# Ledger of designs, part 68: peptides against a protein of PDB entry 3OIQ

Target 1, 212 residues: chain A of PDB entry 3OIQ
Amino acid sequence: KNRIFVSSSKDFEGYPSKAIVPVQFVALLTSIHLTETKCLLGFSNFERRGDQSQEDQYLIKLKFKDRGSERLARITISLLCQYFDIELPDLDSDSGASPTVILRDIHLERLCFSSCKALYVSKHGNYTLFLEDIKPLDLVSVISTISTKSTNSSKHSSSELISECDLNNSLVDIFNNLIEMNRDEKNRFKFVKLIHYDIELKKFVQDQQKVL

## One batch from the design tools (peptide; made by RFdiffusion4, then SolubleMPNN)

Design b1_p16_8_s4 (from b1_p16_8 with S1P Q3F S6E D10E)
Fold by OpenDDE base, seed 3:
Structure b1_p16_8_s4 (fold): chain B 212 residues (1-212), chain A 16 residues (1-16)
Amino acid sequence: as target 1 above (212 residues)
Amino acid sequence: PLFDSEETDELYDEYL
């Protein structure tokens, strides 16, 4: 089945009221909501939607059906948080209640770029995005990918080129949106408040700000 | 649209 690349969460407004569609997108991790019954991962590209909140534009579900699916979800969250240096409260509390974890506004402290594969499932015009795969992206790799693209039109196969172009356009759009948020005095997002704000990110943002 | 509906969970369970 052909996987559809999604550049905007508005694309789902045009999707069938009853469908099962494999999708892929790139976005920043914004929230984690772990409960006893499920995990929800919030993602955003920070596309401006008028006066609507730019948080959790993509809500991705990890459903707990059994102990295996619950364990898979917990391992996925643990590995994602380890990769992004996200502090999770210790899951090892001797109280036999599965710990509830609620993290919000992750993008205010860390830029957690993620390439997500999900299954869009709709019925009666309601939809859920179920996680199929997640690849965390390194910020240095994201910056290098955006910066180097002005020069190398090398002839690779047409199918890999489309997926690579879509990925890079989405990464550029996310950074442009973050630059606009950083310029807005009312917006809570500021690059200088990121825990991992370094000289490389500073230089990249300053160079991108000259083009916008 | 409502996110995370029980009806989509059933349809997802039938798909797997």
Scores: peptide ipSAE 0.612, ipTM 0.954, DockQ to the pose 0.671
Fold by OpenDDE base, seed 2:
Structure b1_p16_8_s4 (fold): chain B 212 residues (1-212), chain A 16 residues (1-16)
Amino acid sequence: as target 1 above (212 residues)
Amino acid sequence: PLFDSEETDELYDEYL
């Protein structure tokens, strides 16, 4: 089945009430909710939704069906948190109760760009996004990708170039949304409060702010 | 639409 690139979580409002659709999107990691039975990963592109919260626009489920699926989920979360320098409380507590972990507002301290593959599963108009694959994206690589493509409209329409265009457009849209949030005095998001705020990110934001 | 329904878990379990 062809995987659908999703630019907005509103696209799911038009999806069939009973379906299994492979989807892909790029977004920032915003939350982690680990329980005994599942993990929920929250993601956002910070698109304006009127009166709706800009947080957790994409909720991705890792279901614990058995010990293997639970172990896979815990390893996935550990590797993501290691890649983004996110401190998790030690999951190896010798007390046989799996600790509940709730992290929120991750984007206020770290820009955790992630390319997600999921199964959209719907029944009776309810839906869940089940994780199939996740690729963390390096911020320097994201900045370089946005900066280089602003100049080269190469006319070659291959299906691979469409998926790369969709990815790049979504990365640009996320940065534009973050710049708008940074300009809003009421918004908690500020680039200067990011733990990894460096000279490269500062320069990139300053250059993008001149185009908006 | 509700996220994380038991009905979608069943349909996902049948798919795998």
Scores: peptide ipSAE 0.606, ipTM 0.953, DockQ to the pose 0.665
Fold by OpenDDE base, seed 1:
Structure b1_p16_8_s4 (fold): chain B 212 residues (1-212), chain A 16 residues (1-16)
Amino acid sequence: as target 1 above (212 residues)
Amino acid sequence: PLFDSEETDELYDEYL
């Protein structure tokens, strides 16, 4: 089956009540919920739903079926957190209890752009997104991609039918939503509170704010 | 819609 690019978490409301659909989206990592039995990764595009922005619009499950799947999930989380400079509690604690980790509101400190591949699995109108692949995106690369409006239709190989346009549009939409949140005095999100807030991000936000 | 149902875990386990 072809992988579907998802621009909004609302798209899943129109999906079949019983299906398995490979999907892909780009979003910001917002939460990590590691337990003894599973991991949930929260992601958001901060698409406005009614009066408030939705956090954790995409809940991605890493299921623990066996020691191998649990180890894979722990390695995935460790690598993701290392890439984004997210401090995790020591997962190696000699106390034979599986450490529970709950991180929330990650986007208030760090913009963790991620390209996610998942399986949409639905039964009786309920659904779960199971992680297939995750690629962290470098913020400088995201900024450069948005700024250069890739007119480079580089005719690279036909297998990744993810329109560079769909990815770029989603990245622009995320930044526009973050700019709106930053302008709202009631919203906790502020670019100047990001740990990695530098001159490049500042300049990009200032230039993008003039277009909105 | 409910997220993370046991019913979807079964269908996922049958797919793998």
Scores: peptide ipSAE 0.612, ipTM 0.955, DockQ to the pose 0.677
Fold by OpenDDE base, seed 5:
Structure b1_p16_8_s4 (fold): chain B 212 residues (1-212), chain A 16 residues (1-16)
Amino acid sequence: as target 1 above (212 residues)
Amino acid sequence: PLFDSEETDELYDEYL
């Protein structure tokens, strides 16, 4: 089955009430909820949804079926947190209590761009997104990709690849949404409050703000 | 729609 690129979590409102659909999206990591029985990863593109929280627009489940799937989930979270410099409580504590980790509002401190592959599973109009794969994206690479998009329309039309255009459009849309949030005095998000706010990000944001 | 339903967990487990 071809993997569908998802630009909005609203796309799922049009999906079948009973389906199994491989999907892919690009979003910012917003939350991590690790429990004894599962992990939930929250992602957002910060698409405006009225007065609803812009966080956790994509909830991704890592199900614990057995010790192997639990270990895989824990390793995945550890690797993501290491990549993004997210401080986790020591998951390796010899205290035989499975550590519960709840991180929220991650995007207020760090822009954690991620390309996610998930399985959309629905029954009776309810759905869950199960993680299949996650690729963290480097912010410098994201900025470079957005900045260079104006010049390289090399149409490699292979009908199976999520178009580089869809990825690049989603990255632009996320940045535009963040710029709008940054301009809103009521919004908690501010680029200058990011731990990794540097001269390159500052310049990029300033240049994007002139186009919006 | 309810997220993280038992019904979707069953359907996912049947798919794997």
Scores: peptide ipSAE 0.611, ipTM 0.954, DockQ to the pose 0.645

## One batch from the design tools (peptide; made by RFdiffusion4, then SolubleMPNN)

Design b1_p17_1_s1 (from b1_p17_1, 8 letters changed)
Fold by OpenDDE base, seed 1:
Structure b1_p17_1_s1 (fold): chain B 212 residues (1-212), chain A 17 residues (1-17)
Amino acid sequence: as target 1 above (212 residues)
Amino acid sequence: SMVEEQLKKMEELEELE
């Protein structure tokens, strides 16, 4: 089955009430919920949805049904956090107790761009997104990609047609939404409060603000 | 919260699997 690129978490409202659909999206990591029984990742594009929280628009479940899947989930979380410089408690505590990790509002401190592959699984009109794969994206690379408007349609072979255009459009939309949030005095998000706020990001935001 | 509602829907979905 072809993987569908999803630009909005609202797209799932139109999906079949009983289906398994492979999907892909790009979003910012907003939350991590790791307990003894569950592992969830929250992501958002920060699309405006009225007065609803813009966080965790994509709630992604990691399989947590056996010791093997639990270990894979913990390793996945560890590697993501290492990539984004997110401090975790040592998951390998000799105490045999599985550490609980609950992180929220990650986007207020770090822009953690991630390309996610997931399975949409629906039953009786409800759905769950199961993580299949995650690729963290480097912020410098994201900024470069948006800035250069890479019209390089490198005709890579027809099979993994996630249009470079769809990815780029979603990245632009996320930044535009963040700029709007930054302009809103009531919004907690501010670029200057990011731990990794540098001259490059500052310049990029200033240049994008002139186009909006 | 929206997260709590989604978590509840996911739990209900898992009980049905």
Scores: peptide ipSAE 0.025, ipTM 0.666, DockQ to the pose 0.655; fails the geometry check
Fold by OpenDDE base, seed 3:
Structure b1_p17_1_s1 (fold): chain B 212 residues (1-212), chain A 17 residues (1-17)
Amino acid sequence: as target 1 above (212 residues)
Amino acid sequence: SMVEEQLKKMEELEELE
């Protein structure tokens, strides 16, 4: 079955009430919820949805049913946090209690771009997104990709081109949404408050703001 | 919240599996 690229989490409102659909999206990591019984990742493209919260537009579940799946979930969280330089509380507490990690509003401190593969599973009109794969994206690479592809129509194979175009369009849309949030005085998001805010990101944002 | 509603829907789906 072909994997569907999803540009908006609203697309799921039109999905079948009973289906299993492999999907892919790119979004910013916004939350991590790891407890003794659950592992959830929140992502957002920050699309405007009226007066509703723009956080956790994609709520992704990691399998957490047995010791093997729990171990995989914990390793996944650890590797993501290591990649994005997110401080986790020391998991090595000698107390045999599995460490609880609850992080929210990650996007206010770090832009954690992630390419996600998930399984959409619906029953009785409700759905769950199960994580199949996650690839963290480097911010410098994201900026470089957006900045360079505005000019290079190079003839690569049609199937790879579609997935790259969809990815790039979604990355541009995310940045445009972040720029709008940054311009809104009522919005908590500000680029200058990011821990990794540098001259390169500043220049990129200034150049994108001239086009919007 | 929208997140709490989605979490509830996910929990209801898992209880049905």
Scores: peptide ipSAE 0.025, ipTM 0.662, DockQ to the pose 0.705
Fold by OpenDDE base, seed 2:
Structure b1_p17_1_s1 (fold): chain B 212 residues (1-212), chain A 17 residues (1-17)
Amino acid sequence: as target 1 above (212 residues)
Amino acid sequence: SMVEEQLKKMEELEELE
């Protein structure tokens, strides 16, 4: 089955009440919830949804049934956190209690761009997103991708065409939403409060603000 | 169907989470 690129988590409201649909999206990591019984990742594109929290628009479950799936989930979390310089408690602690990790509002400190592949699974109108794959994106690469008007139709092979255009459009939309949040005095998000805020990001944001 | 069997296996996943 062809994988569907999702630009908004609202798209799922129009999805079948009983289906399995492979999907892909790009979003910012907003939360991590790892306990003894479950593993969840929250993502957002910060699309305006009235007065509702803009975090965790995509709630993604990791399989957590057996020691093998639990280990895979823990390794996935460790690798993501290592990539984004997120401090985790030692997950390998010899203390027979599996460490609990609860992180929220990650986007207030770090822009953790992630390309996610998931299975949309619905029954009776409720749905769950199960993680299939995750690729962390480097912020410098994201900025470069947005800044370079991708006229390069690289004729790369006929593999499942999530268009470079869909990815780029979603990245632009996320930055536009962050710029709007940064302009809002009531919003907690500010670019200058990011741990990795540098001259390059500052310049990029200033240049994007002139277009908006 | 294979889809229903996969749905059931995934629901059994959600009940354990």
Scores: peptide ipSAE 0.024, ipTM 0.603, DockQ to the pose 0.066
Fold by OpenDDE base, seed 5:
Structure b1_p17_1_s1 (fold): chain B 212 residues (1-212), chain A 17 residues (1-17)
Amino acid sequence: as target 1 above (212 residues)
Amino acid sequence: SMVEEQLKKMEELEELE
């Protein structure tokens, strides 16, 4: 089955009540929940959903049922946190107790853009998203991609029907949503409070604000 | 498929946890 690009987590409301569907989306990492028994990643595109929380719109489970899957989950979390410069407690503590990691509101300090491949699995009208693959995206690369409107669709092999346009549109939508949040005095999100807020990001945000 | 059966077993086990 072809992988479906998902622009909104609301798209899942229209999905079959019993299915397995490979999906892909781009979103910001908002939370990490690593315990002894489970691993969850929260993502959001910050689409407005009325009065509902804008965090964790995509709750992604990592397989955590055996020593191999647990190790893979821990390595995945470590690599993501290293990439995004997220401070974790030492997961390799010589004390045989697996450290619990609970991080929330990651987007308030860092813009952690991620391209995720997941399996949508539904049963009895409920669904779960299982992580298949994750690619962290560099913010400078995201900014450059949005700014250049790369019309050069020429190099990706025909089998991944996910157009570069869909990815770019989702990245633009995320930034637009963040700009709206930044303008809202009641919203905790502010670009100037990001740890990595630099002249490049400042300029990009200022330029995008003029187009909106 | 073997993948669908594994995913189903994974889901059934996660509903029990």
Scores: peptide ipSAE 0.022, ipTM 0.601, DockQ to the pose 0.067

Design b1_p17_1_s2 (from b1_p17_1, 7 letters changed)
Fold by OpenDDE base, seed 2:
Structure b1_p17_1_s2 (fold): chain B 212 residues (1-212), chain A 17 residues (1-17)
Amino acid sequence: as target 1 above (212 residues)
Amino acid sequence: SRYEEQLKKEEKLEELE
């Protein structure tokens, strides 16, 4: 089955009430919820939805049904946190208890761009997104991709079902949404509060603000 | 919260699997 690129979590409102659909999207990691019984990742593109919370627009489940899937979920979380330099609470290794991790509002401190492959599964008008694959994206690479506007159709993208155009448009939309949030005095998001806020990001944001 | 609503929808879906 062909994988569908999703630009908005609203697209799922039009999806069949009983289906299995491979999907892909790009978004910011906003939350991590790892307990003894489940593992969830929250993502958002911060699309305006009225007065609704813009966090966790994509709630992605990691399979957590047996010791093997639980271990894979924990390793996935560890690797993501290592990549984005997210401090995990001390996983007391000495308590034979499975470590609990609850992180929220990750985007307030770090812009964690991620390309996600998921399986949309719906039944009786409800749906769940199951993680199939995740690729963390480097912020410098994201900024460079948006800035160069170059549709360098490098031949290597032939294996990924996502058009380079769809990815770039989604990245631009995310940044535009963040700029709007940064301008809103009521919004907690501010670029200057990001731990990794540097001269490059500052310049990029200033240049994008002139176009909006 | 929207997160809690999504969690409740997910729990209901798991009960149906």
Scores: peptide ipSAE 0.028, ipTM 0.683, DockQ to the pose 0.685
Fold by OpenDDE base, seed 1:
Structure b1_p17_1_s2 (fold): chain B 212 residues (1-212), chain A 17 residues (1-17)
Amino acid sequence: as target 1 above (212 residues)
Amino acid sequence: SRYEEQLKKEEKLEELE
């Protein structure tokens, strides 16, 4: 089955009430919820949804049913946090209780762009998104990709690649949404409050703000 | 919160599996 690129988490409202659909999206990591029994990742593209919270628009579940899946989930969280310079409590504490990690509003401190592959699984109109793969995206690479508007549609016709266009459009949409949030005095998100706010990001935001 | 509502939907889905 071909993997479907998802630009909005609202797309799932139109999905079949009983299906398994491979999906892919790009979003910012907003939350991590790791307990003894569950592992969830929250993502958002910050699409405006009226009065609804813009956080955790994509709630992604990691399988947590056996020691193998639990270990994989913990390793995944550790690697993601290491990549994004997110401080975690030491998960290897000799106390046989796996530490609980609850992080929220990650996007207020760090822009953690992620390309996610997931399985949409629905039953009786409810659905769960199960993580299949995650690729963290480097912010410098994201900025460069948006800035260069790659006309290089090099026809690598591998049917499995998300069109570079869909990825780029989603990244642009996310930045536009962040710019709107930054302009809103009521919104907690501000680019200048990001820990990694540098001259490059500043310049990019300023240039994008002129186009909006 | 929307997060809590989604969590509850997922929990219900797992109970149905």
Scores: peptide ipSAE 0.029, ipTM 0.691, DockQ to the pose 0.722
Fold by OpenDDE base, seed 3:
Structure b1_p17_1_s2 (fold): chain B 212 residues (1-212), chain A 17 residues (1-17)
Amino acid sequence: as target 1 above (212 residues)
Amino acid sequence: SRYEEQLKKEEKLEELE
């Protein structure tokens, strides 16, 4: 089955009540929930949804049924946190209790762009998204991609079925939403409060704000 | 919160697995 690119988490409201659909999206990591029994990742595009919270628009479940799946989930979380420079409590504590990790509002401190492949599974009108693959995206690379939209179709073998256009459009939409949040005095999100806020990000935001 | 509503939907799905 062809993988469907998803630009909005609202698209799932129109999906079949009983289906298995491979999907793909790009979003910011907003939460991590790792307990003894569950592993969940929250993502958001910060799409305006009226009075609804813009947090965790995509809730992605990692399989957590046996020691093998638990190990894979923990390794996945560790690698993501290492990539984004997210501090985790020491997972290696010899106390036989699996460490609990609960992180929320990650986007307030770090912009963690991620390309996710997931399996949409619905039953009786409810659905779960199961993680199949995740690729963290470098912020500098995201900024460069948005800024250079018009020039080099470098023929790197796009064996990845994402249209480069769909990816780029989603990245632009996310930044536009963040700029709107930054302009809203009631919104907690501010670019200047990001730990990795630098001259490059500042310049990019200033240039994008002039176009909006 | 939307997160809590989504968690409640997932818990209901787990009860159905």
Scores: peptide ipSAE 0.028, ipTM 0.681, DockQ to the pose 0.700; fails the geometry check
Fold by OpenDDE base, seed 5:
Structure b1_p17_1_s2 (fold): chain B 212 residues (1-212), chain A 17 residues (1-17)
Amino acid sequence: as target 1 above (212 residues)
Amino acid sequence: SRYEEQLKKEEKLEELE
């Protein structure tokens, strides 16, 4: 089955009430919820949805049924947090209690761009997104990709290839949404409050603001 | 296929939640 690129979490409202669909999206990591019984990752494109929270627009479940899946979930979280320089309690602590990790509003401190592959599973109109794969994206690479607007569509004609255009458009949309949030005095998000806010990001944001 | 078996496992997973 071909993987569908999803530009908005609203797209799922039009999906079948009983289906299994492989999907892919790009979003910012906003939350991590690891307990003894479940593992959830929250992502957002920060699309305006009226008065609804812009956080956790994509709630992704990791399999958490057995020791193997639990270990995989913990490793996934550990690797993501290491990549994004997110401080976690030691998940491997031999203390027989599995550490609980609840992180929210990650985007207020760090822009954690992630390319996610997930499985959309619906039953009776409800759906769940199961994580299949995650690729953290380097912010410098994201900025470079948006800035260069690489028209090199390698026309790999395989029906499973998410167009470089879809990825780039989603990244641009996310930055545009962040710029709008940054301009809103009521919004807690500010680029200058990011831990990794540097001259390069500052310049990029300033240049993007001139185009909007 | 291995993929179809995985899909069925995911569907069953959701049924248990």
Scores: peptide ipSAE 0.024, ipTM 0.635, DockQ to the pose 0.056

Design b1_p17_1_s3 (from b1_p17_1, 9 letters changed)
Fold by OpenDDE base, seed 5:
Structure b1_p17_1_s3 (fold): chain B 212 residues (1-212), chain A 17 residues (1-17)
Amino acid sequence: as target 1 above (212 residues)
Amino acid sequence: SLYEEQLKKEEELEKLE
């Protein structure tokens, strides 16, 4: 089955009540929830959904049912956090208790762009997204990609129906949403409060604000 | 096939819910 690119988590409202659909999206990591029994990653495009929280629009489950899957989930979280310079509480606490990690509002401190592959699994009208793959995206690379509007469709394999255009459009939409949030005095998100806020990001935001 | 193996994994995931 071809993987479907998803631009909005609202797209799932139109999906079949009983289906398995491979999907892909790009979003910001907003939360990590690792307990003894579950592992969840929250992502958002910050699409306006009325008065609903813009966080965790994509709630992604990692398989967490056996020691192998638990280990994979923990390694995945560790690698993501290392990539994004997210401080995890010492997972090595000698207390034989499985370390609990609950991080929220990650986007308030760090822009963690991620390309996710997931399985949409629905049953009786409810659905779950299971993580298949995750690729963290470097912010400098994201900024460069948006700025260059690289029309160079490298003819990579026809099998990924995901146009480079769809990815770029989603990245632009995310930044536009962040700019709107930054302009809203009531919104907690501010670019200047990001730990990694630098001259490059500042310039990019200023340039994008002129186009909006 | 890789597809059948994926389908089995998907079915296993569906049973896990």
Scores: peptide ipSAE 0.024, ipTM 0.614, DockQ to the pose 0.046
Fold by OpenDDE base, seed 2:
Structure b1_p17_1_s3 (fold): chain B 212 residues (1-212), chain A 17 residues (1-17)
Amino acid sequence: as target 1 above (212 residues)
Amino acid sequence: SLYEEQLKKEEELEKLE
C-alpha cells in the first residue's frame, strides 16, 4: 500500500476500525516515555482541538518485546536526543536496572522537528501507531525551506515521496500554531525561552507574524 | 488470502503492545 501523508492527527478518526495503513507525518517531538516495558514518543503539530492538551497528538510506540527491540528503541532515543541536544541519563547503565526516562514539554525548550513514518494499526475502533522510521529535521533547514517557497517540484515521481507541498504546508502550519501560542499570555510556550533562540529564528518569527 | 496475511500481521503487531 502507498504511504499516506497525514496533516492532522484528526485524520485517524476517519480511518477504518480494522486496518494496517502506512502513514507519514511531520511534527514536533513533545515527549519521551521509556520504561522497563514500553517506549513511547509524543509528537504534536499544536493544532487547536478545543480544550484538549495540544501535546502528544501523535503517540508513537516503539517495538519493545525482546532484548533486540529494546536495544533498538534505546539507540533510537539516544540518537534523537543527541541530534537535538537533549540531555538523557546514561541508558547503558551496567547496573542491570533499565533506566526510566520520562521527558515532557520538550517543545518549551527545543523545537525538535521530525519526519516520522509509522504503521497505523486499528482493531475494534482503537488504533496504535508503530514507528517505522524517523528523520530529525534541522531548524535552519526548516526555516530556509519555508522562506524560499521553493516551488521547484523536482518531480521525484516515486509514489512513496510526500509532496514537497504537503511537507511545506505542514511546517508552515506548525509555525503558525507556535506563533499563536507565543501570542497567548496563558500559554507557556515562548520563542524567547527556547535554548536555541537566535537572530535567525527571531527574524523569521517576526516576518511570519506580519503575515498573520 | 491477502486478508488472512494482513490479519496475522495485525495480530503479531497487537502482540507488540
Scores: peptide ipSAE 0.023, ipTM 0.575, DockQ to the pose 0.052
Fold by OpenDDE base, seed 3:
Structure b1_p17_1_s3 (fold): chain B 212 residues (1-212), chain A 17 residues (1-17)
Amino acid sequence: as target 1 above (212 residues)
Amino acid sequence: SLYEEQLKKEEELEKLE
């Protein structure tokens, strides 16, 4: 089955009540929930949903049913946190108890862009997204991609069927949503409060604000 | 079907989480 690119988590409201659909999306990592019994990742593109919370629009489950799947989940979390410079409590506690990690509102301190492949599984109108693959995206690379592709359609034939246009459009939409949040005095999100806020990000935001 | 078997396995996994 072809993988479907998802631009909005609202698209799932129109999905079949009983289906298995491979999907892909790009979003910001917003939460991590790792316990002894489950692993969940929250993502958002911060699309406006009226009065609904913009947090955890994509709730992704990692398979957590046996020691092998648990180990894979923990390694996945460790690698993501290492890539985004997210501090985890020392996992090396000799006490044999797997450490509990609960992080929320990650986007308030770090912009953690991620390309996710997931399996949509629905039953009786409810659905779950299971993680199949995750690729963290470098913020500098995201900024450069948005800034340059307004001009040159370089036909790099990467055989990945997902339109490079869909990825870019989603990245632009996320930044536009963040700019709107930054302009709202009631919103907790501010670019200047990001730990990695630098001159490049500042300039990019200022240039994008002139177009909006 | 293979689809129904896969759906059942993922549903059983969802209930455990």
Scores: peptide ipSAE 0.025, ipTM 0.587, DockQ to the pose 0.063
Fold by OpenDDE base, seed 1:
Structure b1_p17_1_s3 (fold): chain B 212 residues (1-212), chain A 17 residues (1-17)
Amino acid sequence: as target 1 above (212 residues)
Amino acid sequence: SLYEEQLKKEEELEKLE
């Protein structure tokens, strides 16, 4: 089955009420919810949806039904947090108590760009997105990719079904949305409040703001 | 919130599985 690239979480409103569809999207990690029984990751493109919250537009479930899936979920969370320099409590505490992790509004402190592969599963008009794969994206690489794409439409026929164009367009859209949020005095998001706010990101944002 | 609504939809879907 061909994997579908999703540019908006609204696309799922048009999906079949009973289907299994492999999808892929790019978004910012916004939340982590790990309990004894569930593991959820929230992502957002910060697409404007009127007065609706822009947080957790993509709620992704990790399978958490047995010790093997639980371990995989915990390892996934640990590796993601390690990659993005997110401090977690020790998940391997010998005390047998599964640590609860609830992180929200991650995007206010860190831009955690992620390419997610998920399985859309719907029944009776409701759907769940199950995580199949996740690739964290380096912010420097994201910035460089957006900055260089103005020139190299090189037709590299990379056999991966997702056009490099769709990925880059989504990254641009996310940054544009963040710039709009940064301009809004009522919005909590500010680039200068990011822990990793550096000269490179500052220059990039300033240059993008001139085009918008 | 959108999160709470999605979480509720997932819980409803899990009950249907």
Scores: peptide ipSAE 0.027, ipTM 0.668, DockQ to the pose 0.782; fails the geometry check

